Peptides against a protein of PDB entry 7QUU. Designs and how they scored, part 14

Target 1, 43 residues: chain A of PDB entry 7QUU
Amino acid sequence: DAVEPSVEKEYKKIISFRDTVFEGKHQQFLVPNNVRLKFLRDR

## One batch from the design tools (peptide; aimed at target 1 E4)

Design b2_p19_6_s4 (made by RFdiffusion4, then SolubleMPNN; from b2_p19_6, 10 letters changed)
Fold by OpenDDE base, seed 4:
Structure b2_p19_6_s4 (fold): chain B 43 residues (1-43), chain A 19 residues (1-19)
Amino acid sequence: as target 1 above (43 residues)
Amino acid sequence: ASEEEVLKEYEKILEKLNR
C-alpha cells in the first residue's frame, strides 16, 4: 500500500530526531508525542 | 526514552511504511 503523506512526514521527523539527539548534535528537537507514535504503530 | 526504546518505535514505523 502507498504510504500516506502524513505518515511519511511524521517518519521524517523521527529520523531527524534520531540524527539530532543520538548522532552527537545533542540539540532539542520537536518530535511526535506518544499518541502520534502509537497512531503510527497501530495504523 | 532510551535510544533502544526509540529504535523499537522506528522498527514499528518502518514495518508500516514498507507495507
Scores: peptide ipSAE 0.040, ipTM 0.462, DockQ to the pose 0.111
OpenDDE base, seeds 1, 2, 3, 5: peptide ipSAE 0.040, 0.033, 0.039, 0.029; ipTM 0.441, 0.499, 0.457, 0.422

Design b2_p19_7_s3 (made by RFdiffusion4, then SolubleMPNN; its pose is not in this set)
Fold by OpenDDE base, seed 1:
Structure b2_p19_7_s3 (fold): chain B 43 residues (1-43), chain A 19 residues (1-19)
Amino acid sequence: as target 1 above (43 residues)
Amino acid sequence: GKLYEELKKKKEEEEKRKK
């Protein structure tokens, strides 16, 4: 069964966010990596 | 938090599959 387009879209968003946080590949804002990592660790 | 640990784990698993 083909993965529904809705599920694939949500998955891509999660992966993009992960890559932004850990690798900065999709970084939209000039936020230092240590600040981003701290923000997530505190959650 | 829990989200950080889950994302970290998923990243490590993905990098292991690519090697």
Scores: peptide ipSAE 0.041, ipTM 0.344, DockQ to the pose 0.033; fails the geometry check
OpenDDE base, seeds 2, 3, 4, 5: peptide ipSAE 0.038, 0.037, 0.037, 0.039; ipTM 0.344, 0.332, 0.337, 0.331; seeds 2, 3, 4, 5 fail the geometry check

Design b2_p19_7_s4 (made by RFdiffusion4, then SolubleMPNN; its pose is not in this set)
Fold by OpenDDE base, seed 5:
Structure b2_p19_7_s4 (fold): chain B 43 residues (1-43), chain A 19 residues (1-19)
Amino acid sequence: as target 1 above (43 residues)
Amino acid sequence: GKVFEEKKKEEEKRKRELE
């Protein structure tokens, strides 16, 4: 089944968001330092 | 930490499966 182009665009955003939050590279105004996955980095 | 590297690899795997 062809994924609708709108849905594919949203998936790409979610994937990019996960990657940047996980690495702690996401911009602080979008994801505050207390909301980032720091608890994983310290383990 | 070790948990970070494991979870990073898991997320990079999921990323490749969803792209």
Scores: peptide ipSAE 0.038, ipTM 0.429, DockQ to the pose 0.030
OpenDDE base, seeds 1, 2, 3, 4: peptide ipSAE 0.038, 0.033, 0.035, 0.038; ipTM 0.438, 0.424, 0.430, 0.428; seeds 1, 2, 3, 4 fail the geometry check

Design b2_p19_8 (made by RFdiffusion4)
Pose (drawn by RFdiffusion4):
Structure b2_p19_8 (pose): chain A 43 residues (1-43), chain P 19 residues (1-19)
Amino acid sequence: as target 1 above (43 residues)
Amino acid sequence: EEEELEEEKEELEEKEEEE
């Protein structure tokens, strides 16, 4: 499953979700310091 | 991220051609 047909579809849904959390204004999730680093360093 | 996505699309196309 290294690169499936799913990749772009997964990217568009996830990247938009993650990008909103990268601003930390996510309606469902308010993100502090530790979460900021977790998202940026891992991925 | 965009470059990685482009690479992943190229790899996917190659896989589809092989199939």

Design b2_p19_8_s1 (made by RFdiffusion4, then SolubleMPNN; from b2_p19_8, 10 letters changed)
Fold by OpenDDE base, seed 5:
Structure b2_p19_8_s1 (fold): chain B 43 residues (1-43), chain A 19 residues (1-19)
Amino acid sequence: as target 1 above (43 residues)
Amino acid sequence: REKELEEARKKLEELKKKE
């Protein structure tokens, strides 16, 4: 199944935000399986 | 919804490897 184009846009924003805020910090945050991203909740 | 979240995480990791 193709990921919805609107969901892909929100992932690109998260990546761009990560790269802008964490420049040079390859901190892999272990997001717990129970943590749902807010933009995935409201759809 | 758990399957959608896992597919979403997989897609995020694929995008992180392409940028």
Scores: peptide ipSAE 0.030, ipTM 0.441, DockQ to the pose 0.055
OpenDDE base, seeds 1, 2, 3, 4: peptide ipSAE 0.021, 0.021, 0.020, 0.020; ipTM 0.414, 0.378, 0.382, 0.392; seeds 2, 3, 4 fail the geometry check

Design b2_p19_8_s4 (made by RFdiffusion4, then SolubleMPNN; from b2_p19_8, 9 letters changed)
Fold by OpenDDE base, seed 3:
Structure b2_p19_8_s4 (fold): chain B 43 residues (1-43), chain A 19 residues (1-19)
Amino acid sequence: as target 1 above (43 residues)
Amino acid sequence: DEEELKKALEELEKKLKEL
C-alpha cells in the first residue's frame, strides 16, 4: 500500500524518537517516562 | 507499558521498510 509522503515523514520522526529513547543510541538525555508517553499520545 | 510501545514502534519501522 502506498503510504502518503506526509504519513511516512511522521512515522520516521516516531522511529527516530524510539531509537533515541529506547535503543540507548543517544545516552545524553534520560527522557522521563511521563514525557515519553505524553509525546506518543499528543501525536 | 514501555515494552509494548517499543514493539508497536518496531512494527511501524517494518511497514516503512516495505514502502
Scores: peptide ipSAE 0.068, ipTM 0.577, DockQ to the pose 0.079
OpenDDE base, seeds 1, 2, 4, 5: peptide ipSAE 0.044, 0.036, 0.030, 0.064; ipTM 0.554, 0.512, 0.489, 0.581

## One batch from the design tools (peptide; aimed at target 1 D42)

Design b2_p20_1 (made by RFdiffusion4)
Pose (drawn by RFdiffusion4):
Structure b2_p20_1 (pose): chain A 43 residues (1-43), chain P 20 residues (1-20)
Amino acid sequence: as target 1 above (43 residues)
Amino acid sequence: LEEERERLEEQLELLEELKE
């Protein structure tokens, strides 16, 4: 499963979701310091 | 891709725990 057909579809849904959380204004999720670093360092 | 999906699952679980 290293690179499936799923990849771009996963990316568009996820990148947008993540990018909103990268602003931290996500309606469902308010992100503090530790979460900020977790997102950025890992991915 | 599998490692990226595991990381994404772990990050979603952390967000759900923080929301709770």

Design b2_p20_1_s2 (made by RFdiffusion4, then SolubleMPNN; from b2_p20_1, 12 letters changed)
Fold by OpenDDE base, seed 3:
Structure b2_p20_1_s2 (fold): chain B 43 residues (1-43), chain A 20 residues (1-20)
Amino acid sequence: as target 1 above (43 residues)
Amino acid sequence: FPKERKKILELEEELKKLKE
């Protein structure tokens, strides 16, 4: 059965929210490569 | 992530109501 457009829209909101939050949280713990390279160079 | 989990559950409940 075809999923109603309204139901599909709400499903996409859930997935987008989950992914955005997960990516944003993961990135907060990632040291940017440029900062990491600077730190290795300064040692 | 308790706040984010809560928000996902709220959206899942809304989605359930739309499927009824």
Scores: peptide ipSAE 0.050, ipTM 0.622, DockQ to the pose 0.029
OpenDDE base, seeds 1, 2, 4, 5: peptide ipSAE 0.047, 0.047, 0.041, 0.041; ipTM 0.612, 0.614, 0.593, 0.593

Design b2_p20_2 (made by RFdiffusion4)
Pose (drawn by RFdiffusion4):
Structure b2_p20_2 (pose): chain A 43 residues (1-43), chain P 20 residues (1-20)
Amino acid sequence: as target 1 above (43 residues)
Amino acid sequence: LEEEREKFEEQLELLEELKE
């Protein structure tokens, strides 16, 4: 499963979701310091 | 890709726990 057909579909939906949280204005999720670093350092 | 999916799932679980 290293690179599936799923990849671009997974990216568009995950990237947009993640990018909203990278702004931290996500309607469902307000992200503080630790969460900020977790998102950025891991991925 | 599998490792990226595991990391993303772990991040969603962390967000759910933070929301709770």

Design b2_p20_2_s3 (made by RFdiffusion4, then SolubleMPNN; from b2_p20_2, 9 letters changed)
Fold by OpenDDE base, seed 2:
Structure b2_p20_2_s3 (fold): chain B 43 residues (1-43), chain A 20 residues (1-20)
Amino acid sequence: as target 1 above (43 residues)
Amino acid sequence: YEEERKKEKELLEELKKLKA
């Protein structure tokens, strides 16, 4: 199924979050552990 | 870049599964 542009934009924000917090590609910020999704940590 | 795009595509597909 095609993803709506608005939904894709939100998914890209989640990808950016992954890069920022777990890959160190961007400036990291404090996030509560209960907000950090396990599958993002494993990527 | 190619590895990053591969990971991005994989994550997008998993997020689609979570949304469904």
Scores: peptide ipSAE 0.057, ipTM 0.540, DockQ to the pose 0.050
OpenDDE base, seeds 1, 3, 4, 5: peptide ipSAE 0.055, 0.056, 0.050, 0.057; ipTM 0.558, 0.538, 0.535, 0.559; seeds 3, 4 fail the geometry check

Design b2_p20_3_s4 (made by RFdiffusion4, then SolubleMPNN; its pose is not in this set)
Fold by OpenDDE base, seed 1:
Structure b2_p20_3_s4 (fold): chain B 43 residues (1-43), chain A 20 residues (1-20)
Amino acid sequence: as target 1 above (43 residues)
Amino acid sequence: KKEEEKRKLEEELKRLEELL
């Protein structure tokens, strides 16, 4: 199944966001859950 | 608290991966 190039780009953004949050680099930003979903969609 | 926030974020990321 060829993943559409749009979906692959969104997946890479989710993974990059995960790694950045879990590495503790952004523990100072209480991003509300609803804003996290928009951030992944709007970038 | 930090471990529960981590688990909630992992569950949210998993739901996003299921929508892709």
Scores: peptide ipSAE 0.026, ipTM 0.438, DockQ to the pose 0.038
OpenDDE base, seeds 2, 3, 4, 5: peptide ipSAE 0.022, 0.025, 0.023, 0.021; ipTM 0.398, 0.437, 0.421, 0.394

Design b2_p20_4 (made by RFdiffusion4)
Pose (drawn by RFdiffusion4):
Structure b2_p20_4 (pose): chain A 43 residues (1-43), chain P 20 residues (1-20)
Amino acid sequence: as target 1 above (43 residues)
Amino acid sequence: LEEERERLEEWLEELEELKE
Protein backbone atom coordinates (compact mmCIF):
# COMPACT_ATOMS: atom_id res chain seq x y z
CA ASP A 1 0.00 0.00 0.00
CA ALA A 2 2.92 2.33 -0.64
CA VAL A 3 0.98 5.08 -2.41
CA GLU A 4 -2.55 3.89 -3.14
CA PRO A 5 -5.32 5.56 -5.22
CA SER A 6 -6.41 6.85 -1.85
CA VAL A 7 -3.47 9.21 -1.46
CA GLU A 8 -4.80 12.53 -2.92
CA LYS A 9 -8.30 11.96 -1.42
CA GLU A 10 -6.58 11.37 1.89
CA TYR A 11 -4.41 14.30 1.54
CA LYS A 12 -7.18 16.81 0.79
CA LYS A 13 -9.25 15.69 3.78
CA ILE A 14 -6.34 15.32 6.13
CA ILE A 15 -4.34 18.22 5.03
CA SER A 16 -7.18 20.66 5.52
CA PHE A 17 -8.00 19.13 8.88
CA ARG A 18 -4.37 19.14 10.01
CA ASP A 19 -3.83 22.74 8.64
CA THR A 20 -6.70 24.01 10.74
CA VAL A 21 -5.14 22.30 13.83
CA PHE A 22 -1.70 23.79 12.73
CA GLU A 23 -3.45 27.13 13.40
CA GLY A 24 -4.87 25.61 16.48
CA LYS A 25 -8.27 27.15 15.91
CA HIS A 26 -9.87 23.81 15.22
CA GLN A 27 -13.45 23.91 16.38
CA GLN A 28 -13.29 20.42 17.94
CA PHE A 29 -9.67 20.52 19.05
CA LEU A 30 -7.68 23.27 20.78
CA VAL A 31 -3.97 22.38 20.52
CA PRO A 32 -1.25 23.32 22.97
CA ASN A 33 2.56 23.14 22.88
CA ASN A 34 3.21 19.39 22.98
CA VAL A 35 0.57 18.69 20.35
CA ARG A 36 2.08 21.39 18.12
CA LEU A 37 5.48 19.69 18.13
CA LYS A 38 3.95 16.26 17.66
CA PHE A 39 2.19 17.26 14.52
CA LEU A 40 5.13 19.13 13.02
CA ARG A 41 7.99 16.83 13.88
CA ASP A 42 6.33 13.53 13.00
CA ARG A 43 4.78 14.42 9.65
CA LEU P 1 1.58 4.94 2.99
CA GLU P 2 0.58 2.46 5.77
CA GLU P 3 2.99 4.14 8.20
CA GLU P 4 1.56 7.52 7.35
CA ARG P 5 -1.98 6.25 7.96
CA GLU P 6 -0.89 4.76 11.37
CA ARG P 7 0.57 8.14 12.36
CA LEU P 8 -2.64 9.90 11.37
CA GLU P 9 -4.72 7.42 13.42
CA GLU P 10 -2.45 7.85 16.45
CA TRP P 11 -2.79 11.65 16.19
CA LEU P 12 -6.62 11.41 15.99
CA GLU P 13 -6.66 9.13 19.04
CA GLU P 14 -4.43 11.57 21.02
CA LEU P 15 -6.74 14.50 20.02
CA GLU P 16 -9.83 12.59 21.12
CA GLU P 17 -8.16 11.74 24.49
CA LEU P 18 -7.21 15.43 25.00
CA LYS P 19 -10.77 16.46 24.11
CA GLU P 20 -12.14 14.09 26.79

Design b2_p20_4_s1 (made by RFdiffusion4, then SolubleMPNN; from b2_p20_4, 8 letters changed)
Fold by OpenDDE base, seed 5:
Structure b2_p20_4_s1 (fold): chain B 43 residues (1-43), chain A 20 residues (1-20)
Amino acid sequence: as target 1 above (43 residues)
Amino acid sequence: FEEERKKIKELLEELEKLKK
């Protein structure tokens, strides 16, 4: 089944956020806005 | 980062289930 383009976009954001945060290259507040997930902004 | 790491893992698992 083809993953809906919406789900694939959120998956790519989660991967980009994961990589940015887990590589230790950025503190949580220095994470680029383009890779920040909504659920982390709305809390 | 531990809570965010946990939440990312949960969301990845959910998205992997939707990808199958």
Scores: peptide ipSAE 0.033, ipTM 0.511, DockQ to the pose 0.036
OpenDDE base, seeds 1, 2, 3, 4: peptide ipSAE 0.023, 0.033, 0.026, 0.022; ipTM 0.462, 0.510, 0.486, 0.457

Design b2_p20_4_s3 (made by RFdiffusion4, then SolubleMPNN; from b2_p20_4, 8 letters changed)
Fold by OpenDDE base, seed 5:
Structure b2_p20_4_s3 (fold): chain B 43 residues (1-43), chain A 20 residues (1-20)
Amino acid sequence: as target 1 above (43 residues)
Amino acid sequence: VKKEREKIKELLEELEKLKE
């Protein structure tokens, strides 16, 4: 099953964001603009 | 494709719970 490369990139960002929040490295929700999830851009 | 969309939704829900 070929994953669309757009979906895989967004999934990797979600995992990276989860891991960074879970590690407590983001005590402030200052998601760097480069790591900002496209799905969270509209909230 | 369907399983990955489900996994993305689950991860977004987990991330939303971490914001509360």
Scores: peptide ipSAE 0.030, ipTM 0.512, DockQ to the pose 0.100
OpenDDE base, seeds 1, 2, 3, 4: peptide ipSAE 0.029, 0.023, 0.024, 0.024; ipTM 0.509, 0.437, 0.450, 0.457

Design b2_p20_4_s4 (made by RFdiffusion4, then SolubleMPNN; from b2_p20_4, 8 letters changed)
Fold by OpenDDE base, seed 1:
Structure b2_p20_4_s4 (fold): chain B 43 residues (1-43), chain A 20 residues (1-20)
Amino acid sequence: as target 1 above (43 residues)
Amino acid sequence: VKEEREKEKELLEELEKLKA
């Protein structure tokens, strides 16, 4: 079943946006181990 | 934030078109 080129373009936009939002929301701040240990001790 | 909201709105509009 050939998806029309227009519909395929829209799907690609949706996937790209989803991936960008997911990457942005799941940006694990790389906290250095020494800073992480200080944070845990000060808690 | 404003640009992200506009992109989200565009995405939702495109999703509605695909559902119709």
Scores: peptide ipSAE 0.044, ipTM 0.574, DockQ to the pose 0.039
OpenDDE base, seeds 2, 3, 4, 5: peptide ipSAE 0.038, 0.043, 0.040, 0.042; ipTM 0.549, 0.569, 0.559, 0.539

Design b2_p20_5 (made by RFdiffusion4; failed a check: too like the target's own chain)
Pose (drawn by RFdiffusion4):
Structure b2_p20_5 (pose): chain A 43 residues (1-43), chain P 20 residues (1-20)
Amino acid sequence: as target 1 above (43 residues)
Amino acid sequence: PSVEKERKKIEEALEEAEKL
């Protein structure tokens, strides 16, 4: 499963979701310091 | 495997997030 047909579909939904949280204004999720570094360092 | 790892990383990060 190294690169599936799923990839771009996964990206568009995950990228937008993640990018909103990268701003930290996510309606469902308010993100502090530790979460900021977790997102950025890992991916 | 790449997609599953990305999903798990997102889940782990959301566990530390303040939920509204």

Design b2_p20_5_s1 (made by RFdiffusion4, then SolubleMPNN; from b2_p20_5, 8 letters changed)
Fold by OpenDDE base, seed 2:
Structure b2_p20_5_s1 (fold): chain B 43 residues (1-43), chain A 20 residues (1-20)
Amino acid sequence: as target 1 above (43 residues)
Amino acid sequence: KKLEEIRKIIEEALKEAIKL
């Protein structure tokens, strides 16, 4: 199933966090200073 | 509101990760 581009963007931020903090890896994509996640908001 | 709380935790953790 195709992941919505908005959801994929949010996952990339989480993966960037994981790789930076837990694995010490630099991501090819930058996490912006104003981090906001949309997909985990309560409806 | 558990999802909102989890979101906030991740957002704060990401802000700290940007400083690394």
Scores: peptide ipSAE 0.078, ipTM 0.553, DockQ to the pose 0.086
OpenDDE base, seeds 1, 3, 4, 5: peptide ipSAE 0.072, 0.073, 0.071, 0.078; ipTM 0.547, 0.543, 0.544, 0.552

Design b2_p20_5_s2 (made by RFdiffusion4, then SolubleMPNN; from b2_p20_5, 8 letters changed)
Fold by OpenDDE base, seed 1:
Structure b2_p20_5_s2 (fold): chain B 43 residues (1-43), chain A 20 residues (1-20)
Amino acid sequence: as target 1 above (43 residues)
Amino acid sequence: EELEKLRKEVEEALKEAIKL
């Protein structure tokens, strides 16, 4: 099944942000409390 | 939906990071 380029792009953004947040948590980086990502909203 | 699962994982990770 050909994943639509829009869905694949969103997937890659979610994965990249997940990894950044988890790395930030493990390294005790300050994650801004006001971070609201458009692609994390309920569909 | 796989994307919705990933959104929830990131949302929970962000919530936990804000608590630190």
Scores: peptide ipSAE 0.088, ipTM 0.599, DockQ to the pose 0.090
OpenDDE base, seeds 2, 3, 4, 5: peptide ipSAE 0.074, 0.078, 0.074, 0.070; ipTM 0.569, 0.571, 0.568, 0.557

Design b2_p20_5_s3 (made by RFdiffusion4, then SolubleMPNN; from b2_p20_5, 7 letters changed)
Fold by OpenDDE base, seed 3:
Structure b2_p20_5_s3 (fold): chain B 43 residues (1-43), chain A 20 residues (1-20)
Amino acid sequence: as target 1 above (43 residues)
Amino acid sequence: SILEKLRKIIEEALKEAIKL
């Protein structure tokens, strides 16, 4: 199933966080101070 | 819910990662 572009954008933030902190990969990623992950909200 | 708890943990971790 095709992942919605909005959800894919949120996954990319999580992956970038993982890679920066735990894998020592990637340059500093841009995260807003008021970051929200909508796809994990309760229905 | 467990998903809301997970969301909050990740959101807080991402806020801390701004400093990296």
Scores: peptide ipSAE 0.052, ipTM 0.500, DockQ to the pose 0.146
OpenDDE base, seeds 1, 2, 4, 5: peptide ipSAE 0.046, 0.049, 0.046, 0.049; ipTM 0.493, 0.499, 0.472, 0.496

Design b2_p20_5_s4 (made by RFdiffusion4, then SolubleMPNN; from b2_p20_5, 7 letters changed)
Fold by OpenDDE base, seed 2:
Structure b2_p20_5_s4 (fold): chain B 43 residues (1-43), chain A 20 residues (1-20)
Amino acid sequence: as target 1 above (43 residues)
Amino acid sequence: SKIEEIRKKIEEALSEAIKL
């Protein structure tokens, strides 16, 4: 099934965060002080 | 809703991880 573009964008943020923080795959990622996910809110 | 609760838990977990 196709994932909504907005949802996919939020998943990419999560994966990027995971890689940077937990896997040592340092991407240039601005880690926000407070994480807010836009997906799932209207579901 | 259950899905909103799940989203909130994910946000909390990620926020705690940022503190590490």
Scores: peptide ipSAE 0.065, ipTM 0.521, DockQ to the pose 0.082
OpenDDE base, seeds 1, 3, 4, 5: peptide ipSAE 0.060, 0.063, 0.063, 0.062; ipTM 0.507, 0.511, 0.522, 0.515

Design b2_p20_6_s2 (made by RFdiffusion4, then SolubleMPNN; its pose is not in this set)
Fold by OpenDDE base, seed 1:
Structure b2_p20_6_s2 (fold): chain B 43 residues (1-43), chain A 20 residues (1-20)
Amino acid sequence: as target 1 above (43 residues)
Amino acid sequence: AAEARKRLEKLLEELLKKLE
């Protein structure tokens, strides 16, 4: 089944965050307080 | 800082596992 475009966009953010943290650059990655993963709430 | 990083890495791994 094709992943919904909204879910894909949120997934890409998770991957980008993962890569930043594992590369040891987590201090440079700031997540705004208003950013939420909406699809995870609906699961 | 290293401990906080390790906790965050584990949380990310758990989230990714639930998305797969």
Scores: peptide ipSAE 0.035, ipTM 0.522, DockQ to the pose 0.000
OpenDDE base, seeds 2, 3, 4, 5: peptide ipSAE 0.031, 0.033, 0.032, 0.032; ipTM 0.513, 0.509, 0.504, 0.505

Design b2_p20_6_s3 (made by RFdiffusion4, then SolubleMPNN; its pose is not in this set)
Fold by OpenDDE base, seed 5:
Structure b2_p20_6_s3 (fold): chain B 43 residues (1-43), chain A 20 residues (1-20)
Amino acid sequence: as target 1 above (43 residues)
Amino acid sequence: DELLRKLLEKLRELLEKLLE
């Protein structure tokens, strides 16, 4: 089951966020527009 | 599919808020 490359990029952001929280490194910060999650926004 | 789409959209919104 092939995942579209655009969707794969959004999954990587979700996983990166998960890992950051799990590692206890998550902090509040201003998220730049290029880092914002676009998953399903344009669908 | 619509329910799943809505859940994933809410997950996105929550993740963005947690990053802020």
Scores: peptide ipSAE 0.037, ipTM 0.443, DockQ to the pose 0.000
OpenDDE base, seeds 1, 2, 3, 4: peptide ipSAE 0.031, 0.034, 0.031, 0.032; ipTM 0.444, 0.498, 0.452, 0.432

Design b2_p20_7 (made by RFdiffusion4)
Pose (drawn by RFdiffusion4):
Structure b2_p20_7 (pose): chain A 43 residues (1-43), chain P 20 residues (1-20)
Amino acid sequence: as target 1 above (43 residues)
Amino acid sequence: EEEEELYEEILEKEEELKEE
């Protein structure tokens, strides 16, 4: 499963969701310091 | 602990998005 057909579909849904959290204005999730670093360092 | 739980909830949401 290293690079499936799923990749771009996954990316568009996931990148938009993650990018909103990157701003931290996500309606469902308000993200503080530790969460900021977790997102950025890991991915 | 609260921030870890929030991060886990975010990851679960990503899994839901992958399943969709």

Design b2_p20_7_s1 (made by RFdiffusion4, then SolubleMPNN; from b2_p20_7, 6 letters changed)
Fold by OpenDDE base, seed 4:
Formats: structure tokens, sequence, C-alpha cells
Structure b2_p20_7_s1 (fold): chain B 43 residues (1-43), chain A 20 residues (1-20)
């Protein structure tokens, strides 16, 4: 089944955050690190 | 550590999203 576009967008944010924090890859989804942290805590 | 807690949260949310 196709993942809903909203879920896919959220998944991309998580991956981007992981890469930024743990791999040092600043993959620029235009989401500040503090917003990414909030997203992971609040979802 | 704070880093380990963040890693666990990432893994948890990735697993949730892979099931949707």
Amino acid sequence: as target 1 above (43 residues)
Amino acid sequence: SEEEELYRKIEEKEEELRKE
C-alpha cells in the first residue's frame, strides 16, 4: 500500500534529523533542529 | 545519555511510520 503523502513527509523529517544529529549530514530540509526535536517528542 | 534517548525516539518513530 502507498504511504500517505503526509506520513512520507514526516518520515523524511525524521531521517533528516537523524542524519543531522548522528551522521553530521546537514541534509537541508528547511526544518530547524529545535523544531525537529519537538516533532519527535510530540508525535 | 541524551543522544541515546534521541536515537531511541527516532527508531520508534521510524518503525511507526514504516507500518503505516
Scores: peptide ipSAE 0.045, ipTM 0.543, DockQ to the pose 0.082
OpenDDE base, seeds 1, 2, 3, 5: peptide ipSAE 0.049, 0.040, 0.052, 0.036; ipTM 0.557, 0.511, 0.566, 0.485; seeds 1, 2, 3 fail the geometry check

Design b2_p20_7_s3 (made by RFdiffusion4, then SolubleMPNN; from b2_p20_7 with E1S E2K E9K K18R E19K)
Fold by OpenDDE base, seed 1:
Structure b2_p20_7_s3 (fold): chain B 43 residues (1-43), chain A 20 residues (1-20)
Amino acid sequence: as target 1 above (43 residues)
Amino acid sequence: SKEEELYEKILEKEEELRKE
């Protein structure tokens, strides 16, 4: 079954964020860890 | 660590979104 468009948009954002973090492209002073964790906890 | 917690939350959210 096709994924709902809203869920697909959220998925793409999470994957993009993951890749940015894993590649070390985000520094702590730009996005604090508590803000990152809040973003991932909330949908 | 906070980094490990962040990685686990990313994986958790990815799994939840794939199941919908």
Scores: peptide ipSAE 0.033, ipTM 0.493, DockQ to the pose 0.091
OpenDDE base, seeds 2, 3, 4, 5: peptide ipSAE 0.033, 0.032, 0.032, 0.029; ipTM 0.491, 0.486, 0.487, 0.481; seed 3 fails the geometry check

Design b2_p20_7_s4 (made by RFdiffusion4, then SolubleMPNN; from b2_p20_7 with E1S E5K E8Q E12K E19K)
Fold by OpenDDE base, seed 3:
Structure b2_p20_7_s4 (fold): chain B 43 residues (1-43), chain A 20 residues (1-20)
Amino acid sequence: as target 1 above (43 residues)
Amino acid sequence: SEEEKLYQEILKKEEELKKE
């Protein structure tokens, strides 16, 4: 089934963020853990 | 750890998005 464009956009944001965080492309001093967690909790 | 919490929040968010 086709996923709505809004849901697809949110999913892509989460995947992009995950990859950046866990590949070490973002230093913790540039993006604090509390800010990272807030981004994931917001929807 | 805060890293473990971040990982769990990502997994939770992915499962929520798959249900829509």
Scores: peptide ipSAE 0.046, ipTM 0.525, DockQ to the pose 0.090
OpenDDE base, seeds 1, 2, 4, 5: peptide ipSAE 0.042, 0.042, 0.039, 0.044; ipTM 0.519, 0.521, 0.518, 0.467

Design b2_p20_8 (made by RFdiffusion4; failed a check: the pose's geometry)
Pose (drawn by RFdiffusion4):
Order: sequence, then structure tokens, then C-alpha cells
Structure b2_p20_8 (pose): chain A 43 residues (1-43), chain P 20 residues (1-20)
Amino acid sequence: as target 1 above (43 residues)
Amino acid sequence: PSVEEEREKLEEWLEELEEE
């Protein structure tokens, strides 16, 4: 499953979701310091 | 395999956000 047909569909959904959390204004999730580093360092 | 690992990481992150 290294690169499926799913990749771009996964990216658009996920990138937008993650990018909102990267602003930390996500309606469902307010992100503090530790979460910020976790998102950025891992991915 | 790489896509599966990425999906597992995303699930773990969502679980941790819900716990917070």
C-alpha cells in the first residue's frame, strides 16, 4: 500500500483538516503547544 | 504499507485530540 489510489483523496481531506488545526482554530479541536509540535515534527 | 502507517498515525492523533 505504498501510495494507493487513495493518496490524493486522503490528502485533500486530511490536509485541509490538519491545516485548520495548524492554525489551531479548529472548531472541534483547540490545539496547544505539545500538539502543535506533534503535528509538525511527525508529518 | 507506508499509507497504512500514515492512516494509523492519523487515527492516533484524532484519539489524542478527543481525549484532550

Design b2_p20_8_s1 (made by RFdiffusion4, then SolubleMPNN; from b2_p20_8, 12 letters changed; failed a check: the pose's geometry)
Amino acid sequence: AEVEKRRKEEKELLEELRKL

Design b2_p20_8_s2 (made by RFdiffusion4, then SolubleMPNN; from b2_p20_8, 10 letters changed; failed a check: the pose's geometry)
Amino acid sequence: AEVEKERKEIEEELEELKKL

Design b2_p20_8_s4 (made by RFdiffusion4, then SolubleMPNN; from b2_p20_8, 10 letters changed; failed a check: the pose's geometry)
Amino acid sequence: AEVEKEREEIKELLEELKKL

## One batch from the design tools (peptide; aimed at target 1 E10 Q28 K38)

Design b2_p21_1 (made by RFdiffusion4)
Pose (drawn by RFdiffusion4):
Structure b2_p21_1 (pose): chain A 43 residues (1-43), chain P 21 residues (1-21)
Amino acid sequence: as target 1 above (43 residues)
Amino acid sequence: VEEKLEELKEELLEAGAVEVE
């Protein structure tokens, strides 16, 4: 499963979701310091 | 995709995100 057909579809839904959280204004999730670093450093 | 979004939401909660209901 190294690069499936799913990849772009996954990217569009995950990238937009993650990018909102990158701003930390996500309606469902308010993200503090530790979460900021977790997102950025891992991915 | 939905399963990966659910796992990503769980990872947010484990990392200490504040969930707004």

Design b2_p21_1_s2 (made by RFdiffusion4, then SolubleMPNN; from b2_p21_1, 7 letters changed)
Fold by OpenDDE base, seed 5:
Structure b2_p21_1_s2 (fold): chain B 43 residues (1-43), chain A 21 residues (1-21)
Amino acid sequence: as target 1 above (43 residues)
Amino acid sequence: VEEKIKELEKELLEAGAIKIE
């Protein structure tokens, strides 16, 4: 089976989070300015 | 990926899903 590169895996995770947010499954989050990109990638 | 994350952050801000502290 083809292993997707790490970059593509992280992107898919972010897209999945976006979809759940727009479906109303997540509340509003307060994101600290110093960890903005980390919050979205690690979610 | 970083540029795509920045674009997503903008979409989430516009949707009111996130707020920057």
Scores: peptide ipSAE 0.244, ipTM 0.705, DockQ to the pose 0.125
OpenDDE base, seeds 1, 2, 3, 4: peptide ipSAE 0.234, 0.238, 0.242, 0.236; ipTM 0.688, 0.690, 0.696, 0.686

Design b2_p21_1_s3 (made by RFdiffusion4, then SolubleMPNN; from b2_p21_1, 8 letters changed)
Fold by OpenDDE base, seed 2:
Structure b2_p21_1_s3 (fold): chain B 43 residues (1-43), chain A 21 residues (1-21)
Amino acid sequence: as target 1 above (43 residues)
Amino acid sequence: VEEKIKKLEQELLEAGAIKIE
């Protein structure tokens, strides 16, 4: 399956964010509803 | 990958790592 390179990049960003949050490096992040999963909806 | 992203968002919500406005 040709995973489009854009989706893979966004996935890696989210994974990295999860890791930093669970390591205590980041606090709770507010996600605007209008931006939520934007890259998924644009496909 | 899209379904993995959706699942990951849910895990982040449940962990309190993110909040949707």
Scores: peptide ipSAE 0.250, ipTM 0.696, DockQ to the pose 0.128
OpenDDE base, seeds 1, 3, 4, 5: peptide ipSAE 0.247, 0.242, 0.242, 0.238; ipTM 0.692, 0.690, 0.691, 0.689

